# Designs tried in a protein design run: peptides against a protein of PDB entry 4Z63. Part 173

Target 1, 334 residues: chain A of PDB entry 4Z63
Amino acid sequence: LCLGMNDLTGNIPEDLFHLKRLNLLGIQENRLSGSLSREIRNLSSLVRLDVSWNLFSGEIPDVFDELPQLKFFLGQTNGFIGGIPKSLANSPSLNLLNLRNNSLSGRLMLNCTAMIALNSLDLGTNRFNGRLPENLPDCKRLKNVNLARNTFHGQVPESFKNFESLSYFSLSNSSLANISSALGILQHCKNLTTLVLTLNFHGEALPDDSSLHFEKLKVLVVANCRLTGSMPRWLSSSNELQLLDLSWNRLTGAIPSWIGDFKALFYLDLSNNSFTGEIPKSLTKLESLTSRNISVNEPSPDFPFFMKRNESARALQYNQIFGFPPTIELGHNN

## One batch from the design tools (peptide; made by RFdiffusion4, then SolubleMPNN)

Design b2_p20_2_s3 (from b2_p20_2, 13 letters changed)
Fold by OpenDDE base, seed 2:
Structure b2_p20_2_s3 (fold): chain B 334 residues (1-334), chain A 20 residues (1-20)
Amino acid sequence: as target 1 above (334 residues)
Amino acid sequence: SREALREEAFARLEGENLMF
């Protein structure tokens, strides 16, 4: 049953929950309000539940133990409060959980040993606090993780050295500290291709440790951290780099010539730093900027990016990294 | 309107994964 993209108001009719054979319920992009009914428990055949982009409020009902076939729960852009219900945090069937842009609060707790099928988690823009959950690496299939715009004070847990499934990770604007520790841990994530750390590590030094190595890193975004130091030499070994944003920091020294050796680099933003010297001639040889054949079909994060074209403009949403125009920004350096 | 709700939601999301 797909009723999305209408102007439906009020609550879900209770009779809808009598549809015991229903596999898909999509009521997204409406004006539905009130609490999400506990009677969802009656939809025992449900595989996909999409209630996103509504006006739902209250706590998410703790009925997911009665939904043994549920693979997809989409609840982004609502007014949900409280925590993740225990039955949801223990769901063995759930593949994707998206609760981005709600008012969920407290400590983030997931029983990752039970959540054996979870591959995508989006909890961005909530009110979670405390520390990052140390047991996230126990979610053995978890590939996409967005935890941006929460208040996860402290450091990246040491346990994340074992986060082998992690491919796409955003912790942007989450009050994180100790960039040296974070990078030292996350370098062990062998499948990590996308790392977003913007608006963290305020005023820290970007480590220039040659022992750091990110083998599969394609996207690195560490903007607006007021980081000190220079272009890190360890980054030169990330041969698959496609997008680099280190803008709005306090980085100094020369832009190194190796920055032009990245064959796949199509987006480079080093603007609003204190770089000096000449622009490397190697940047003029970037094949990705001269060749028309950027492969549009590469896997991307499930979470969107936002770009402001101008300081006064609204941010544009980009659902794919390849949606970014080929860019070299070196402006506003000294 | 749906558009107004989208705009409000986007405004709240501008700080998530922002490229500067």
Scores: peptide ipSAE 0.301, ipTM 0.874, DockQ to the pose 0.826; fails the geometry check
Fold by OpenDDE base, seed 1:
Structure b2_p20_2_s3 (fold): chain B 334 residues (1-334), chain A 20 residues (1-20)
Amino acid sequence: as target 1 above (334 residues)
Amino acid sequence: SREALREEAFARLEGENLMF
């Protein structure tokens, strides 16, 4: 049953939950309100539940133990409160959980040993607090993780050295500290291609440690952290780099010539720093900017990016990295 | 309208993965 993208209002009719053979319920992008009914438990054949982009409120019902076939739960952009229900946090069938842009709170707790199928987790823009869950690496298929815009105080857990499944990770604007530790840990994530750390580590020094190595890193965004230091030499070994944003920091020194050696680099923002010297001639030789042969079929994060062209302008949403225009921003430096 | 709700929701998300 697909009723998405309408102007439906009110509650879900209770009789809808009598559809025991229903595999897909899509009611996204409406104006449905009230609590999400516990009677969802009656939809025992449900594989996909999309209630996103509505006005639902209250706690998410703890009925997911009665939904043994549920693979996809999309609840982003609602008014849900409380925590992740225990049955949802223990779901062995769930592949994707998207609860971005809600009012979920408390400590984030997932039973990753039970969530054997979870490959995508989006909890961005919630009210989770405390520490990052140390057991996330136990979610052995978890590839996409967005935890941005929560209040996860402290450091990246040491256990994330073992996060082998992790490919796309955003922790932007989550009150994180110790960038040196974070990078030192996350470099061990051998499948990590996208790392977003914007609006963390305020005033810290960006480490220039030659021992750091991100082999498969394609996207690095560490903007607006007030970071000190220079362009990190360790980044030069990330040969697959496609997007680099280090804007709105306090980075100094010269822009190194190796920045132009990245064959796939199509987006570079070093603006609003304190870089000095000349623009490297190598930047004029970036192959990606002279001949765009970007494979449209490259995997991208499930979480969106947002770009503001102007401080007063609305942010544009980009669902794919390749949606960004080819860019070199070096403005507002010395 | 649905569009207005979308715009409002997007505005709330500006700080999530913001490119400056």
Scores: peptide ipSAE 0.311, ipTM 0.879, DockQ to the pose 0.776; fails the geometry check
Fold by OpenDDE base, seed 4:
Structure b2_p20_2_s3 (fold): chain B 334 residues (1-334), chain A 20 residues (1-20)
Amino acid sequence: as target 1 above (334 residues)
Amino acid sequence: SREALREEAFARLEGENLMF
């Protein structure tokens, strides 16, 4: 049953929950309000539940133990409060959980040893607090993780060295500290291709440790951290780099010539730093910006990016990395 | 409206994974 993208109001009719054979319920992008009924438990054949972009409030009902086939739960952009229900946090069938842009709070707790199928987790823009859950790496298929805009203060857990499944990770604007530790840990995530750390580590030094190595890194965004230091030499070994944003920091020194050696680099923002010297001539030889079409349909994070064209404009949402225009921004340096 | 809800939600999301 697909009723998305309408102007439906009120609550879900209770009789809808008698549809025992229903595999897909999509009621997204409406004005449905009130609590999400616990009677969704009656939809025992449910594979996909999409209630996103509504006005639902209250706690998410703890009925997911009665939904043994549920693979997809999309509840982003609602008013849900409380925590993740225990049955949801223990779901062995769930592949994707999207609860971005809610009012969920407390400590984030997932039973990752039970969540054997979880591959995508989006909890961005919530009110989770405390520390990052140390057991996230126990979610052995977890590839996409957005935890941006929560209050996960402290450091990245040491256990994340074992986060082998992790490919796309955002922790932007989550009050994190110790960038050196974070990078030192996350370099062990051998499948990591996208790393977003914007609005953390305020005033720290960007480590220039040659022992750091991100083999498969394609997207690195560490903007607006007031980071000190220079362009990190370890980054030169990330030969697959496609997007680099280090804007709005306090980075100094020269832009190194190796920045032009990235064959796939199509988006570079080093603006609003304190870089000095000459623009490397090697930037004029970037293959992605010349006649060679390197635009490959590559997998992107499930979480969106936002870009402002100017300070007064609304940000545009980009769901795919390839949606960004080829860019070199070096403005507002010394 | 659905559009108004979307715009309001979008405004809150601008701080998530923002490219500067």
Scores: peptide ipSAE 0.318, ipTM 0.883, DockQ to the pose 0.783
Fold by OpenDDE base, seed 5:
Structure b2_p20_2_s3 (fold): chain B 334 residues (1-334), chain A 20 residues (1-20)
Amino acid sequence: as target 1 above (334 residues)
Amino acid sequence: SREALREEAFARLEGENLMF
């Protein structure tokens, strides 16, 4: 049953929960309000539940133990409060959980040893506090993780050295500290292709440790951290780099010539730093900017990016990295 | 309207994975 993209108001009719053979319920992009009914437990055949982009409030009901076939739960852009229900945090069937842009709070707790099928987690823009959950690497299929815009304090857990499934990771604007430790840990994530760390590590030094290596790194965004130091030499070994944003830091020194050796680099933002010297001639030879056909349909993170084209304009949402225009931004380096 | 709710939601999301 798909009723998405309407102007439906009020609550879900109770009679809908008598549909025991229902595999898919999509009621997204409406004006549905009130609490999400506990009677969802009666939908025992449910595989996909999409209640996103509504006006739901209250706590998410703890009924997911009665939904053994549920693979997809989309609840982004609602007014949900409280924590993740215990039955949801222990769901062995769940592949994707999206609760971005809610008012969920407390410590983030997931039973990753039980969540054997979880591959995508989006909890961005909530009110989670405390530390990052150390047991996230126990979610052995977890590939996509967005935890941006929460109040996680402290450092990236040491356990994340074992996060082999991790491919797409955002911790943007989450009050994290110790970038040296974070990079030292995350370099062990052998499948990591996208790393977003913007608005963290305020005033720290970007490490120039030649022992750091990110083999499969395609997207690195570490903007607006007031980071000191220079262009890190370890980054030159990330041969698959496609997007680099180090804007709005306090980086100094020359832009190194090896920045032009990245064959797939189509987006470079080094603006609003203190770089000096000449623009490397190698940047004018970037194949991605000279060849029209590098529309590589590569896998992208499930979480969106936002770009402000102008300080006064609203940010535009980009669901794919390749939606960004080819860009070299070197402005405001004084 | 649905559009107004979307715009308001997007405005709240500008700090998530923001490209500067």
Scores: peptide ipSAE 0.323, ipTM 0.885, DockQ to the pose 0.805

Design b2_p20_2_s4 (from b2_p20_2, 12 letters changed)
Fold by OpenDDE base, seed 1:
Parts: C-alpha cells; structure tokens; sequence
Structure b2_p20_2_s4 (fold): chain B 334 residues (1-334), chain A 20 residues (1-20)
C-alpha cells in the first residue's frame, strides 16, 4: 500500500493494521500526526515501512519483534522522541534504518550482534548524546553510517579499527575531538570510501603523518574545523580521490603539485584557508575536468549532502556525490 | 504549509553534511 506524497492528515486508521498480508506500507510525505500506533505489530508480513516526512510524534513503539520480515524502516523527518526501541535495536531482519531528522535522545545503543542484516544506518540530526557506540563494528554488514549532527563527545572508538564493512561514514558536526586519533583509527577501515568529519576537531592540527593511508578513499570532507597545518602528504596515496573539501580551515603552506595527479578528482574545495604560493599547474590537467566521461554509476552514500550557494540561501540537497558540479574552489586564501 | 514544513526540515538539516 503506497499512499505517499499526498496531503493526508490525522492518524493512521487502526483498521489498516488488520492487513496481515501487507508487505509494503508507504505513507511518506504526508501530514500524518500523533503517535505511530503500536498496532503496526499486526502487520506480520511487513517488509518495508515508510512513514518518513510526516508529523509523527512520541516514542517509536517497541513492537519490532513482531515484524520478523521487516527489512526497511524509514522514519526520517518526523518528531519522534525517546530512544531506539529495544526490539528495533535487536532486529535480525532489518537491512536499513533511517531515523534522520527526529528528536531521538539518550545514548545510542544497538545490539549489533543481533542486527546481522543491518547495512545502512541513518541517525543524522537527532539528539543522541554520550559517546559513539563502541560495538558498531559488530554490525558485520553495516556499510553506510550517518551519525552527523548529534552530540557524541570524545573520540572515535578504537574498536572502529575493526569496522571492515564500513564504506560511507559521516560524523559531521558531532562534537568530536582528536582528529589524529580519528584518522589513525579510520585508516584501518579497508572499505572506507566516503568520510565526512566537518564541524569537528575545533582548532586542532590536521596530521601530516606519512604512515596514514586510506587506500579506497574517494570522498573526504573535513570542512570548517579551524584546522591548522598544511595539505597532508598521506592523502597523496589515496589514488581514487574524487571529492576533497578542506574549506574553512586554517591550513597554510603551498598547495602541493600531487593534488593534480588524482585522475578522478572532480570536486576540490580548499577555499577559506591560508594557503600560499602558486596554483599547481597540474590542476589544469585534471582528467576528470577535461574528460566528460566520469562514470556516473559509482555507489554513493545513502545519506545526503547539502550545499549552500549563498549564506542566505536554502541549502541544496545532493543525494549523490556526482550530483556536485565539477568544481575547483581556491578562493579566500593568501 | 507543506512547503513550509519541508523548508523547516531542510533548514534543520543544513549542518548535517554541509558543503561550505
């Protein structure tokens, strides 16, 4: 049953939950309000539940133990409060959980040993507090993780060295500290292709440790951290780099010539730093900017990016990395 | 009203994965 993108108001009629053979319930992009009914437990055949972009409030009902076939739960952009229900945090069937842009709070706890099918987790823009859950690497299929815009104090857990499934990771604007430790840990994530760390590590030094290596890194975004230091030499070994944003930092020194050796680099933002010297001539030879044949079919994070073209303008949402225009921004340097 | 709710939702998301 798909009723998305309408102007439906009020609560879901309880009689709808008598549809025991229902595999898909999509009621996204409406004006549905009130609490999400616990009677969703009666939808025992449910594979996909999409209640996103509504006005739901209250706690998410703890009935997911009665939904053994549920693979997809999309609840982004609602008013949900409380924590992740225990039954949801223990769901062995769940592949994707998206609860981005809610008011969920408390400590983030997932039983990753039980969540054997979880491959995508989006909890961005919530009110989770405390530390990052150390057991996330126990979610052995977890590939996509957005935890941006929460209040995770402290450092990236050491256990994330073992996060082999991790491919796309955002911790943007999460009050994290110790960028040196974070990069030192995350370099061990052999499948990591996208790393977003914007609005963290306030005033720290960007490490220039030649021992750091991100083999499969395609997207690195570490903007607006007031980071000091220079362009990190370790980044030159990330031969698959496609997007680099280090804007709005306090980086100094020259832009190195190796920045133009990235064959796939189509988006470079080094603006609003303190870089000096000449623009490397190698940047004028970037194949990605000269050849239109960038393979548009590369996997992207499930979480969106946002870009403000103007400080007063609404941020534009980009659902794919290749949605960004080919860009070289070197403005507002010395 | 829907556009306003959408606008407010997007405004709240501006600092999630913002490219500056």
Amino acid sequence: as target 1 above (334 residues)
Amino acid sequence: EREELLREAYERLQDENLMF
Scores: peptide ipSAE 0.296, ipTM 0.851, DockQ to the pose 0.764; fails the geometry check
Fold by OpenDDE base, seed 5:
Structure b2_p20_2_s4 (fold): chain B 334 residues (1-334), chain A 20 residues (1-20)
Amino acid sequence: as target 1 above (334 residues)
Amino acid sequence: EREELLREAYERLQDENLMF
């Protein structure tokens, strides 16, 4: 059943849960309210459940042990409270879990050893607290992780050195500390292409350690951290870099000439820092800015980005990194 | 109501993966 993008109100009719052969239930983008019924357990053939963009409230029912075929659960933009139900946190069938923009709270706990199929996790903009779960690397297929805008005090766990499946990672605005440790750990994630760390590490020094190396890094966003230091030399080895945002920090020194050697770099924001010297001539030779053929077919994170065009404007949502206009921002350096 | 809910949702999301 596909009933998305309507003005449906109230609860899901109970008789709907008698549809034991139902593979897909999509009721997204409605005005459905109340609790999500535990009778979803009766939908034993369910492969996809989309209840996103509604007014659901209460706890998510702990019935996912009765949904052995469930691959996709989309519940983003609701009013769900509590934690992730135990049966959901142990689901061996689940490929994608999206519960972004809810009111989920407590410690984030997933049984990654059981979640053998999980490849995408979006829990951004919730009320999770405590530490990042150390066992996330045990989710052996987990590629996309958005944990942004939670309250994960402390450091990136040392166990994340073993997060081989990790490709797209956001921890933006999550009260993280110790950028040196975070980068020192995450450099071991050999499949990491997108890293977002904005609004963390307040006032720390950006490490300039030549031993750091991010082999496949395409997107690095570390904005508004009040970071001190200079353009890090280790970044020059990330030859696949496409997007760099280090804006709204306290970085000093010259913009190095190697910044123009990135053949795929189409978005550069170094604005609102304290950079000095001349603009590197190599920036005028960036092939990505001269060639119209940005490869649209490159993999993008499943989580969206947001861009404010001005301080008073609403942030525009970008579902693809390639949706960003080719940009060089070097303004407001002193 | 839906537009307001969408507005509130977008306002909450502005600081999730914000590009400055």
Scores: peptide ipSAE 0.279, ipTM 0.845, DockQ to the pose 0.786
Fold by OpenDDE base, seed 3:
Structure b2_p20_2_s4 (fold): chain B 334 residues (1-334), chain A 20 residues (1-20)
Amino acid sequence: as target 1 above (334 residues)
Amino acid sequence: EREELLREAYERLQDENLMF
């Protein structure tokens, strides 16, 4: 049953929960309000539940043990409060959990040993607090993780050295500390292609440790951290780099010539730093800026990016990194 | 109303994974 993208109001009719053979319930992009009914437990054949972009409130009902076939739960952009229900945090069937842009709070806890199928986790823009869960690497299929805009404190857990499944990771605006430790840990994530760390590590030094290596890194975004230091030499070994944003930091020194050696680099933002010297001539040789055939078919994070064209403009949502125009921003350096 | 709710939602999301 797909009733998304309407102007439906009120609550879900109770009779809908009698549909025991229902595999898909999509009621996204409506004006549905109130609590999400506990009676969703009656939908025992449910594979996909999409309640996103509504006005739901209250706690998410703890009924996911009665939904053994549920693979997709999309609840983004609602008013849900409380924590992740125990049955949801223990779901062995769940592949994708999206609860982005809610009011979920408390410590983030998932039973990753039980969540054997979890591939994508989006909990961005919530009110989770405390520390990052150390057991996330136990989610052996977890590829996409958005934890941005939560109130995490402290450092990236040492256990994330073993996060082999991790490919797309955002921790933007989550009050994290110790960028040196974070990068030192995350370099061990062999499948990591996208790393977003914007609005963390306030005023720290960007490490220039030659021992750091991100082999498969395609997207690095570490903007607006007030980071000190220079362009990190270790980044030159990330030959697959496509997008680099280090804007709104306090980086100094010259822009190195090796920045033009990235064959796939189509988006470079080094604006609003303190870089000095000449613009490397190698930047004019970036093949990705001259060729119209940027391979649009590369896997992107499941979480969106936002770009402000102007300081006064609303940020545009980009669901794919490759939707960004080819860009070199070097403005506001001195 | 829907446009305002969408607007507010988008405004809240701007700081999640913002490219500057």
Scores: peptide ipSAE 0.235, ipTM 0.815, DockQ to the pose 0.756; fails the geometry check
Fold by OpenDDE base, seed 2:
Structure b2_p20_2_s4 (fold): chain B 334 residues (1-334), chain A 20 residues (1-20)
Amino acid sequence: as target 1 above (334 residues)
Amino acid sequence: EREELLREAYERLQDENLMF
């Protein structure tokens, strides 16, 4: 049953929960309000539940133990409060959980040893507090993780050295500290291709340790951290780099010539730093900027990116990194 | 109202994965 993208109001009719053979319930993008009914438990055949972009409130009902086939739960952009219910946090069937842009709070707790199928987790823009859950690496299939814009504190857990499944990771605007430790840990994530750390590590030094190595890094966004230091030499070994944003930092020194050696680099933002010297001639020879064929078919994170074209402009949403125009921003370096 | 809610939601999301 798909009733999405309407102007439906009120609550879900109880009679809808009598549809025991229902595999898909999509009621997204409506004006549905009130609590999400516990009677969802009656939908024992449910594989996909999409209640996103509504006015649902209250706690998410703890009924997911009665939904043994549920693979997809989409609840983004609601007013849900409380935590992730225990049955959801223990779901062995769940592949994708999207609860972005809610009012979920407390400690983020997932039983990753039970969540054997979880591959995508989007909890961005919530009110989770405390530390990052140390057991996330126990979610052995977890590839996509958005935890951005939560009230996390402290450092990236040491356990994340073992986060082998991690490919796309955003921790932007989550009050994280110790960028040196974070990068030192996350370099061990051998499948990490996308790393977003914007609005963290306030005023720290960007480490220039040549021992750091991100083999598969394609996207690095560490903007607006007020980071000090220079262009990190360790980044030169990330030969697959496609997008680099280090804007709105306090980086100094010259832009190194090796930045032009990245054959796949189509987006470079070094704006609003304190870089000096000449623009490397190698930047004018970037193959990705001269070739019209940006491969659109590369894997992207499940979470969107936002770009402000102008300080006064609304950010444009980009669902795919490759949707960004080829860009070199070097402005406002003093 | 919906457009406003969407706009507010969108504005809140800008700081999630904002590229400057």
Scores: peptide ipSAE 0.193, ipTM 0.799, DockQ to the pose 0.761; fails the geometry check

